# Designs tried in a protein design run: peptides against a protein of PDB entry 3ZN8. Part 86

Target 1, 125 residues: chain A of PDB entry 3ZN8
Amino acid sequence: LEEYDKIQKKMEDVMEGKGKLTLRDVYAQIIALRKMGPLSKVLQHIPGLGIMLPTPSEDQLKIGEEKIRRWLAALNSMTYKELENPNIIDKSRMRRIAEGSGLEVEEVRELLEWYNNMNRLLKMV

## One batch from the design tools (peptide; made by RFdiffusion4, then SolubleMPNN)

Design b2_p23_6_s4 (from b2_p23_6, 11 letters changed)
Fold by OpenDDE base, seed 2:
Structure b2_p23_6_s4 (fold): chain B 125 residues (1-125), chain A 23 residues (1-23)
Amino acid sequence: as target 1 above (125 residues)
Amino acid sequence: LPVVPYPTDLLEQLLLLLKAKRE
């Protein structure tokens, strides 16, 4: 519960432009809150939001969990400096991370692209 | 919105918050 509150506060600060979302923050969120499951399941327990998300199939959940495990492997293969400042990850670093995590370079690229897209959205808020 | 563990869910939260701010 304490870890959850810290992550919530960090997310609020980022959304208000008081902070930067890093891959370290993403990593911490994933490891602390994995048991909550998909957003659709979480929202089912929150009355009054008026937002309904489609519930994923069991197969989609399994695929999602595998993707999360793979991304965690990539994150665990990054240095502290890379987690804090993902923009320093060049082609050489990306290859090292992929090799160290047993992933394809394209999977590491996908993670970084996702992170960059999130930061673009945050700048629009 | 609650913070959720999945990257896709986190992106969805950001999109929802962005949408709410624009309304």
Scores: peptide ipSAE 0.122, ipTM 0.646, DockQ to the pose 0.157; fails the geometry check
Fold by OpenDDE base, seed 5:
Structure b2_p23_6_s4 (fold): chain B 125 residues (1-125), chain A 23 residues (1-23)
Amino acid sequence: as target 1 above (125 residues)
Amino acid sequence: LPVVPYPTDLLEQLLLLLKAKRE
């Protein structure tokens, strides 16, 4: 919960124009997700709520966890400068990150595209 | 806390919650 509160505060600051979402923030979020697990697993223990909340299947959880692990590998292969300023990541840097993480270049591109889309959404809120 | 273990979903949920809080 403490890590979640930090992420929430960061998101509030970004939305208020006091900060910028970086890949470091994404990294922190992924770590928080791995520690806390799905909220649905917590809420299902509350009488009456478990029936109303969609619980992801075990297979869906495994697929999600694999995606998270792959993104963590990419993030761990980035420099501090790249994590703080992902816009500097060109094709050469992207290839290096992919090779260092054991991922396809397309997977690294997908992460960066997702990040860019999140920044666009933040500007719309 | 995320409902689904996807970073995309969590960020989207946070954005939606923050938007709703401001309205």
Scores: peptide ipSAE 0.108, ipTM 0.630, DockQ to the pose 0.175
Fold by OpenDDE base, seed 3:
Structure b2_p23_6_s4 (fold): chain B 125 residues (1-125), chain A 23 residues (1-23)
Amino acid sequence: as target 1 above (125 residues)
Amino acid sequence: LPVVPYPTDLLEQLLLLLKAKRE
């Protein structure tokens, strides 16, 4: 819960224009959520919410966990400069990150595209 | 309240909640 509060505060700062969303923030979020487990399981302990929320299948949980592990591998293969400023990641850097993480270049590109989409959403708010 | 169980969706949900709070 303490880690979630830190992430929420960071998101509030970004929303107020006091901060920048970086891949370091994404990393922190993924780590915090892995410690808590699936949010659906957390919400199932709240009376009434467990009935309203669709529970993912076991296969969907496994696929999601694998995707998270892959993204963590990519993030762990980035430099501090890349985590703070993902826009500097060119084709050469993407290839290095992919090789270091055991991923395809396309998977690294997908992570960066997701991050760019999040930044677009932040600018709209 | 977060409704999606995965970390990749939590950031988006937090942004939506913060947007709703600011409006």
Scores: peptide ipSAE 0.125, ipTM 0.642, DockQ to the pose 0.220
Fold by OpenDDE base, seed 4:
Structure b2_p23_6_s4 (fold): chain B 125 residues (1-125), chain A 23 residues (1-23)
Amino acid sequence: as target 1 above (125 residues)
Amino acid sequence: LPVVPYPTDLLEQLLLLLKAKRE
């Protein structure tokens, strides 16, 4: 519950223009969620979602866990400057991150695209 | 939307909830 409250507060601060969502923030949130256990348990604490969201199957949880592990590997291969300002990640940096994490370049691109989409959503709020 | 057990989906859902709360 404490970790959930920290995530909520950070998102509220970003949405109010008091901060910017960075990949460092994403990393911190992933670690916090992993400490809380299965994502389904975390979602049950979100008002209105616990009654509407089906519990994910064990197979879906395993797929999600693998995706999290892969994204953490990418994030661990980034520099502090890249985590704070992901927009500086060019093709050369992306290839380095992929090689360092054992991922395909396309997987690193997917993470960055997701991050950019989240920032677009935040600007629309 | 199938709740994809990705932390990214949780973040997206949180943002959507916060947006709905502000409206």
Scores: peptide ipSAE 0.143, ipTM 0.657, DockQ to the pose 0.194

Design b2_p23_7_s1 (from b2_p23_7, 10 letters changed)
Fold by OpenDDE base, seed 5:
Structure b2_p23_7_s1 (fold): chain B 125 residues (1-125), chain A 23 residues (1-23)
Amino acid sequence: as target 1 above (125 residues)
Amino acid sequence: EEEERRRRQALLQLIREFEEKEL
């Protein structure tokens, strides 16, 4: 709960223009989500909501979990400077992160693109 | 030669990163 509240506050600060989302914040969010489990599973235990919520299929959850594992491997292969300032990640750094994590360069690019899109979205709200 | 140079550069960057995380 405390880790989740810190992440929410950080997202609020970014939306207000008081901060920036970093890949360190992304890492913390992934860890918090793994500790709480899918909120969909928590909401399924609420009487009446479990019937109305389109729950991702077990196969969609597994695909999402594998993608998150790959992204964690990439994040674990980044320097603290890269986690704090992802914009410094050039083609050379991206290749190194991919090689160090056992990923394709395109998977590391996808993570960075997702991060950039999330930052754009948060600045528009 | 180009692939070997790329592998050597990647290794040197990995070493530098390990040092930056341990400090």
Scores: peptide ipSAE 0.072, ipTM 0.570, DockQ to the pose 0.017
Fold by OpenDDE base, seed 3:
Structure b2_p23_7_s1 (fold): chain B 125 residues (1-125), chain A 23 residues (1-23)
Amino acid sequence: as target 1 above (125 residues)
Amino acid sequence: EEEERRRRQALLQLIREFEEKEL
């Protein structure tokens, strides 16, 4: 519960423009979500998000969970400096992270693209 | 040769980063 409250406060601070979302914050969120159970239960507790997502099939949920597990492997292969400042991750760093996590460079690129899209969305609100 | 140089550079970066996490 204490880890979840810290994550919620961090998201509020970012939405108020008082903070920046980092990949460290993303890592903490994924760990907290895994402790709380299946992602489907957590999405049901967020007012307004549960109405816009077509209920993914059980197979799509499993694919999503495996994707999140791969992203955790990538995040575990990052430096503290990269987690705090993802914008420093160049092609050389991206390849190192992919090799260290057993992922394709494209999967690491997809994680960074997702992060960039989330960070843009939170700055527009 | 180029791939081996890339692997060596990646390993040296990982070692330096491990040392920076233990300090």
Scores: peptide ipSAE 0.073, ipTM 0.552, DockQ to the pose 0.017
Fold by OpenDDE base, seed 1:
Parts: C-alpha cells; structure tokens; sequence
Structure b2_p23_7_s1 (fold): chain B 125 residues (1-125), chain A 23 residues (1-23)
C-alpha cells in the first residue's frame, strides 16, 4: 500500500507539471503491480466489479507476465542516467540494453515507445 | 572486422556508462 501511494502521488505530480515520469518510476510501478497480484485477485471477488471487468484468460495473464518480465530485464540492464533520462537512449545504448537483457532491439524500442506514449498521455490529462 | 569493431565499441560504451553510474 505505501509503495502504491508513492506511485500515485508521483503520477499526480507529473500531471500537475511538478515532475517528470522516468523509467525508474515505471520500474517501481511494475514491481508494485507484481506485489499486488494477490490484491487483484481479491478485487475480482468483490461483487459487481468482476462482472464489469473482462477477466483476462489465464493465458492472457501468462503472456502479460512474460512481457513484464522482459521489460524488467531491459530496465535492469539500463544505467541510472538512462532510467532518469530515457531520451538519452540512442541506437547504441538500445543495442547494449538488448544484448544485456537477452532481448531483441525491437522489444527495447517497444518499451521506449510505450514509455513515450504514457508520458504523452499524462501530459494531456 | 566490422562486427568485431562494433562489439569493441559497444563494450567501451558499456564501460564508460558504468563509470558514469559510479560517479
């Protein structure tokens, strides 16, 4: 709960223009979501919420978990400067991150594109 | 030769970026 509240406050600060979303913030969110795995199951047992949320199939959950695991490997292969300032990640840095994480360069590009889209969304809200 | 040069450049960049993380 305390880690989740810190993440929520960081998102609010970014929406208010008081901060910038970083890949370090993304890493913290992914870790918090993995810790909340049991809580997500508890929320599905709340009468009325489970009817409105399409329960992802067990296979969709496994695919999502594998994608998150790959993104964590990429994030763990980044330097602190890259995590704080993802815009410095050029083609050479991206190749190094891919090689260090055992990923294709395209998977690292996908993570960076997702980050850029998320950061654009937060600036529009 | 070109692939080996690219691998060496990537390693040198990794070292520089590691030094930048310790500073």
Amino acid sequence: as target 1 above (125 residues)
Amino acid sequence: EEEERRRRQALLQLIREFEEKEL
Scores: peptide ipSAE 0.075, ipTM 0.571, DockQ to the pose 0.016; fails the geometry check
Fold by OpenDDE base, seed 2:
Structure b2_p23_7_s1 (fold): chain B 125 residues (1-125), chain A 23 residues (1-23)
Amino acid sequence: as target 1 above (125 residues)
Amino acid sequence: EEEERRRRQALLQLIREFEEKEL
């Protein structure tokens, strides 16, 4: 709970323009979500939400968990400077991160594109 | 041969970036 509240407050600060979302914040969020279990199970315990949310198939949950594991491997292969400033990650850094994590360069690119999209969305709210 | 060259270059880059972090 305490880690989740810190992440929520950090997202609120970023939405208010008082901060920057980093890949370190993304790492902390992924770890907090994994400790809470599948978000679908958490949302099913909220009265009224469990009936309106399409329950992901067990196969979709497994695919999502594997994607998160791959992203954690990429994040663990990043330097502190890259985690704090993802915009410095060029093609050479992406290749190194991919090779260090056992991923394709495209998977590292997808993580960075997801981060960039999330950071843009938080600044538009 | 090219893949092995890429792996060596990635390792050398990791070492350099680690040294730049500790200095």
Scores: peptide ipSAE 0.069, ipTM 0.547, DockQ to the pose 0.016

Design b2_p23_7_s3 (from b2_p23_7, 11 letters changed)
Fold by OpenDDE base, seed 1:
Structure b2_p23_7_s3 (fold): chain B 125 residues (1-125), chain A 23 residues (1-23)
Amino acid sequence: as target 1 above (125 residues)
Amino acid sequence: SEEEERRRRALLQLIEEFRKKEL
């Protein structure tokens, strides 16, 4: 719970322009969510959202879990500098990360694109 | 032994990953 509160505060700070979301923050969030259990259970505990969101099928949960596992492998293959400053990740770094994580370069690119989109969204709010 | 070589490779990999984190 304490880790989750820290993540929420970090997201709020980013939304207010007082901080920057990093891949280190993403890593911490993923780890915290995994400790809390399946994302479906976490979402069910959010008042109002659990009623409106259809319960993901077991297959959708498995697909999501596999994607998270792959992203964790990529994050574990990054340097501290890359985690703190994802914008330094060029094609050479992406290739190294992919090789180190057993992923395709495209999967690493997808993670970075997701991160960039999330960071843009948070800054717009 | 084959087991000792596996342990050695695992240790070298751990050291390499540690060095990589510092880059």
Scores: peptide ipSAE 0.021, ipTM 0.475, DockQ to the pose 0.016
Fold by OpenDDE base, seed 5:
Structure b2_p23_7_s3 (fold): chain B 125 residues (1-125), chain A 23 residues (1-23)
Amino acid sequence: as target 1 above (125 residues)
Amino acid sequence: SEEEERRRRALLQLIEEFRKKEL
């Protein structure tokens, strides 16, 4: 519950223009969700986290979990500077992250695109 | 002791991983 409360407060600060959503925040959220399970109250206030919602089918859950595991591998291969400021991630950094995580560069690009879209949505709320 | 060396190696590894994260 403490981890969820911290994430919720961070999201509120971002929506109010008092903070910035980072990949560190995304990482913390993924870890919290895996540890405590999806809390509907937290997820309802986070636009673009539909992919983190429990899907009605077991097969879709499994696919989602695999994607999350891959993204965690990518996030674990990032530096603190990259996690805090994802906009510094250029093609060279993406390639390094992909190689370090055993992913394709396209998968790292997809994660960054998802982050950018989510951050835009949060600023619109 | 072998145990002290194991603890030393673990600490050095932790420091090295931290340094990588700061780059």
Scores: peptide ipSAE 0.020, ipTM 0.418, DockQ to the pose 0.017
Fold by OpenDDE base, seed 3:
Structure b2_p23_7_s3 (fold): chain B 125 residues (1-125), chain A 23 residues (1-23)
Amino acid sequence: as target 1 above (125 residues)
Amino acid sequence: SEEEERRRRALLQLIEEFRKKEL
């Protein structure tokens, strides 16, 4: 699908140092995963994205799905500037995002930490 | 008051949603 090809090309460009992963890219990936269902296995082959999929117990899968749903709510509460440049998200912005998404500030911090770790990993590959 | 601050934050969030495309 056209959406999947765009995501794959973006990941390749980031791994080659031709760009950076943004939260907009993360959002697009999550939406693509939800649309494609079993194609999640293809994304598991992208270095660093394997951390996004919970290990195989059905209960862990459900917990992971709920976590991703919460992260989508947080992402939907971000501005375009924040999605493109997550490093600008300070404590005040995190609080706003949390309140707007119905999440705890710590859940927003967890999302940002995950993003930062993944972005670092992709740059190391 | 804390209540006034909550109302102010809610209003600011609403304004921010309308301005998201510009930010």
Scores: peptide ipSAE 0.055, ipTM 0.521, DockQ to the pose 0.018
Fold by OpenDDE base, seed 4:
Structure b2_p23_7_s3 (fold): chain B 125 residues (1-125), chain A 23 residues (1-23)
Amino acid sequence: as target 1 above (125 residues)
Amino acid sequence: SEEEERRRRALLQLIEEFRKKEL
C-alpha cells in the first residue's frame, strides 16, 4: 500500500507538470499492484471503481492478469535508457524487446502505445 | 551434469541481461 501511494503521488506530480511518466514508473506500478494480490483485489481497493465499472468476470480478470504479466516481461527486457526514455524505442529496439520477452512485436507496440496515451492523458489534466 | 549446465546457462543469461541494461 505504501508503494502504491508513492506511485499515485508520482502520477499526481506528472499531472502537475513536476516530472514525466516513464516506463520505470509503469514497472513500479505493476509490481506494486501485483503485491496487492489478484487484479480483483486491487480493483476492490480503488474507491468508486467497483461502483462505476461492472465487476469483471473471473475469466476477464485472468486475461487482464496475463496481459500485465506479458507487459512486465517486456519491461524486464528493456534497458535502463529505454525505461527512462521510451521515445528512443525504435523498430529495432522493439524487436529486441519482443524477442527477449517472448512476445510479438505488436504486443510491445501495444504497451508503448498505451504508455504514450497514458502520458498524453496525464499531461492534459 | 545437466544441472550444472542449467545453472551455467542461467548465470550467463543473467550476466547478459545486466549487460543489456547498460545499453
Scores: peptide ipSAE 0.020, ipTM 0.477, DockQ to the pose 0.017

Design b2_p23_8_s1 (from b2_p23_8, 15 letters changed)
Fold by OpenDDE base, seed 5:
Structure b2_p23_8_s1 (fold): chain B 125 residues (1-125), chain A 23 residues (1-23)
Amino acid sequence: as target 1 above (125 residues)
Amino acid sequence: SELDKRFRDQLLQLLIAKKKEEL
């Protein structure tokens, strides 16, 4: 709960122009997500919502967990400077990260593109 | 993805909170 509140505050700061979403923040969010479990399980504890929420199939959860594990491997292969300033990640850095994490370069590119899209959305709110 | 759902949910909560402050 404390980690979730820190992430919300960070997102608020980004929307107010007082902060920037970094890949370090993304890493923290993924860790918090794994601790809390699927959002559907969290919402099931809310009275009146538990019966109406489709629980993702066990197969969909496994696919999501694999994607998260792969992105964590990429994040763990980044330098501190890259995590704080993802915009410095060029083709050479991207290849190094892919090799270090056992991922395809395209998977690292997908993570960075996802991050850029999320950061743009947060600034528009 | 589950990550997309969490980020979307957080964004929606922040939008709702911002609108409540304006009312």
Scores: peptide ipSAE 0.138, ipTM 0.597, DockQ to the pose 0.162
Fold by OpenDDE base, seed 2:
Structure b2_p23_8_s1 (fold): chain B 125 residues (1-125), chain A 23 residues (1-23)
Amino acid sequence: as target 1 above (125 residues)
Amino acid sequence: SELDKRFRDQLLQLLIAKKKEEL
């Protein structure tokens, strides 16, 4: 619980700085997620709640971890300007990021599409 | 994906926390 609270506070500190979600914020949140692990594992320590939550299969956790690793590689291949303003990432930048991260261009496109969807959802709240 | 679910859940928690601070 103490580690969970520390992670929550760090995430709050990241989100307080800008009314707009950036890929830098996404990076920080992914790192926080990896430190916390699956929420189901955290909730399993709460008496009465752990039994009711479907735990992801080990295979699903492994697939998720691989996806996280790939997206972190893409984010690490971005410039500061791209992380702060993902909308500047054109086809040329996307190809460079893909090559630098060892990913397919389609995987980088998927990350950007996901970011755009998350940013739209945040604007609705 | 499991990542999308975990990220969404965290974002929702942050948004809820922020909303609670504004109240």
Scores: peptide ipSAE 0.142, ipTM 0.612, DockQ to the pose 0.247
Fold by OpenDDE base, seed 3:
Structure b2_p23_8_s1 (fold): chain B 125 residues (1-125), chain A 23 residues (1-23)
Amino acid sequence: as target 1 above (125 residues)
Amino acid sequence: SELDKRFRDQLLQLLIAKKKEEL
């Protein structure tokens, strides 16, 4: 719960222009997300909501969990400087991260692209 | 992805909270 509050405050600060979303923040959010479990499981316990929400298939859940696992591996292979300033990640750094995490270079690129999109969205709000 | 959904949901909650503070 304490980690969730920190993440929320950080996102609020970013939306107010008082900060920048970093990959460290992304990492913290993924960890918090894993501790809470799938949102679908939480919503299934709310009477009346379980009927209206399409439950993702077991296969879709597994694919999502694998993607999260792979992204965590990439993040764990980054330096502190890269986590704080993802814009410094060039082709050489990206290749090193991929090799260290057991991922394809393209998967690391996808993570960085996703981060950039999220950071843009937060600044637009 | 599930990650995208959770990030979007959190962003939406923050937007709603911000709008409530402005009213």
Scores: peptide ipSAE 0.154, ipTM 0.613, DockQ to the pose 0.170
Fold by OpenDDE base, seed 1:
Structure b2_p23_8_s1 (fold): chain B 125 residues (1-125), chain A 23 residues (1-23)
Amino acid sequence: as target 1 above (125 residues)
Amino acid sequence: SELDKRFRDQLLQLLIAKKKEEL
């Protein structure tokens, strides 16, 4: 819960133009999300919502967990400088990260594109 | 993805909170 509040505050600072979302922030958020488990499981404990919310199939949960695990592997293969300033990640760095994480270069590119889209969205808000 | 949904939901919550503060 304390980690979640720190992440929310960081996102608020980014939306106000007082900060920048980094891949370090993304990493912290993914770890916090894994500790809490799927939001659907949390919502199932709310009386009345558990009946109305489509529970993702066990297969959909496994696919989501695999994607998260792969992105964590990529993040763990980045340097501190890359995590703090993802804009420095060029083709050579992407290849190194892919090789170090056991991923395809395209998967590392997908993560960076996702990050850039999220950062743009936060700045527009 | 589950990650996309969670990030989207958090962003929506922040947007709603910001809009409530402006009202």
Scores: peptide ipSAE 0.143, ipTM 0.602, DockQ to the pose 0.175; fails the geometry check

Design b2_p23_8_s2 (from b2_p23_8, 18 letters changed)
Fold by OpenDDE base, seed 1:
Structure b2_p23_8_s2 (fold): chain B 125 residues (1-125), chain A 23 residues (1-23)
Amino acid sequence: as target 1 above (125 residues)
Amino acid sequence: DELDKRFQQELLELLISLVKQKQ
């Protein structure tokens, strides 16, 4: 309960532009999302998504599920300092994370790019 | 809550966008 409240407060601060989204926050939200079930089931519970996005094909959902699984592996291979401050992740750290997670370095880079885009988007809201 | 739902929606939208770009 206390960790969840801290995450919510941090998300509120991020949405207000007073905080920074971390990869720890991302990890927590992905886990929360996964508790709702498969991506297909989660999409059914998000109001307005079907209006804003075309319904993903079954193949797109499978690829999305695999992407989530791979990113969770990467996040599980990060140190606490990296999760809290993703900007410290250099080429050496990316390689270590990739090796530890069974991913390509490019996939770790893709996750970090996605995180940077998400953090920028949330600051604009 | 509504904030969690919004974050989850944005997360999913970006994930789907990445998947579509790779196809």
Scores: peptide ipSAE 0.087, ipTM 0.605, DockQ to the pose 0.054
Fold by OpenDDE base, seed 2:
Structure b2_p23_8_s2 (fold): chain B 125 residues (1-125), chain A 23 residues (1-23)
Amino acid sequence: as target 1 above (125 residues)
Amino acid sequence: DELDKRFQQELLELLISLVKQKQ
């Protein structure tokens, strides 16, 4: 609960810009998804998922939930400049973010790689 | 609005993929 309140406050402080997809936008979207409830409830809103995938085990849902938590922790450890301009995140910044969030550097790298891929895909739309 | 919807969809797909990889 406390972490969610901190997240909401940071989201409100950052959400004044239109333009290029940023990690601020990522943060906002993750929070929007979390408002739907736990991952199990979110997945229930995806049409056809139950046909395409066996119902995830409780352990798999826990793993997915933990991944979301970890990404939120990473985002919470970023500065406003980093959230707005993720391309400035070098190895030193990535290490700081990882240490501040209790994550492995590789997990922070994975988030940034995902963001870069997403931003490329969205530019084609 | 359309960008936000598309982004949300891709994020959901990612989350699904992460769950699948752990099966």
Scores: peptide ipSAE 0.062, ipTM 0.578, DockQ to the pose 0.055
Fold by OpenDDE base, seed 3:
Structure b2_p23_8_s2 (fold): chain B 125 residues (1-125), chain A 23 residues (1-23)
Amino acid sequence: as target 1 above (125 residues)
Amino acid sequence: DELDKRFQQELLELLISLVKQKQ
């Protein structure tokens, strides 16, 4: 089993949906979504999305797929401590993650900002 | 199951929003 498959299996086994959202939970959910197929297919399975959001263009879908791929690379370059406690990720850690994933530091920052926004939204529900 | 579905929906909505902001 490749290191990736071991990480994936571990992420699937521990998704309890209880407590504070972590990047581990994010990783597990992205993998679950990817198992449903391409982003275009996944969007078809979400009730009400077509009412709340305009249908993405083909170019937007391509960008979305690439973004998912890049975020998975970043998540795979994080330590377990970072995945469980993303707030410990400082500038040095962001740079290491970026270098390990082949991303720009700004892309790692965007992922963390997205995660923070997601956590805020989920606390309101 | 319902919580997981809601999380997946929020994840996709926010992902789409990020894609749109970069355009």
Scores: peptide ipSAE 0.090, ipTM 0.603, DockQ to the pose 0.054
Fold by OpenDDE base, seed 4:
Structure b2_p23_8_s2 (fold): chain B 125 residues (1-125), chain A 23 residues (1-23)
Amino acid sequence: as target 1 above (125 residues)
Amino acid sequence: DELDKRFQQELLELLISLVKQKQ
């Protein structure tokens, strides 16, 4: 709970003056993270993370890398309109995105749920 | 910028949390 609250607050600070968080923003940030290298290398660039979170095991890092790849595949299968306004993604769009990305529909749903939760958190401030 | 770094950190922490929940 405390970690989520910290995440919320920092995301709110980041979103101050940036407008509504979109999946385009999520995509851009994931790409920026990927430019830093593997997840293990990215973690090294985050001061204090090792204090706040236990250092992930190698297996956890691999799972994390796979999750990032899968979410990128989903995002790459979205239209510009969907990225800018994810609330238009209905069941038909979700299925298309899943098929285009080689993912299960449930994985696309999970991404959208995560995004929606994030936006709700940002609006509570 | 610093804000982008913070967002990246938070996104990463969220991703890690999601991974941990699936374990």
Scores: peptide ipSAE 0.086, ipTM 0.592, DockQ to the pose 0.054

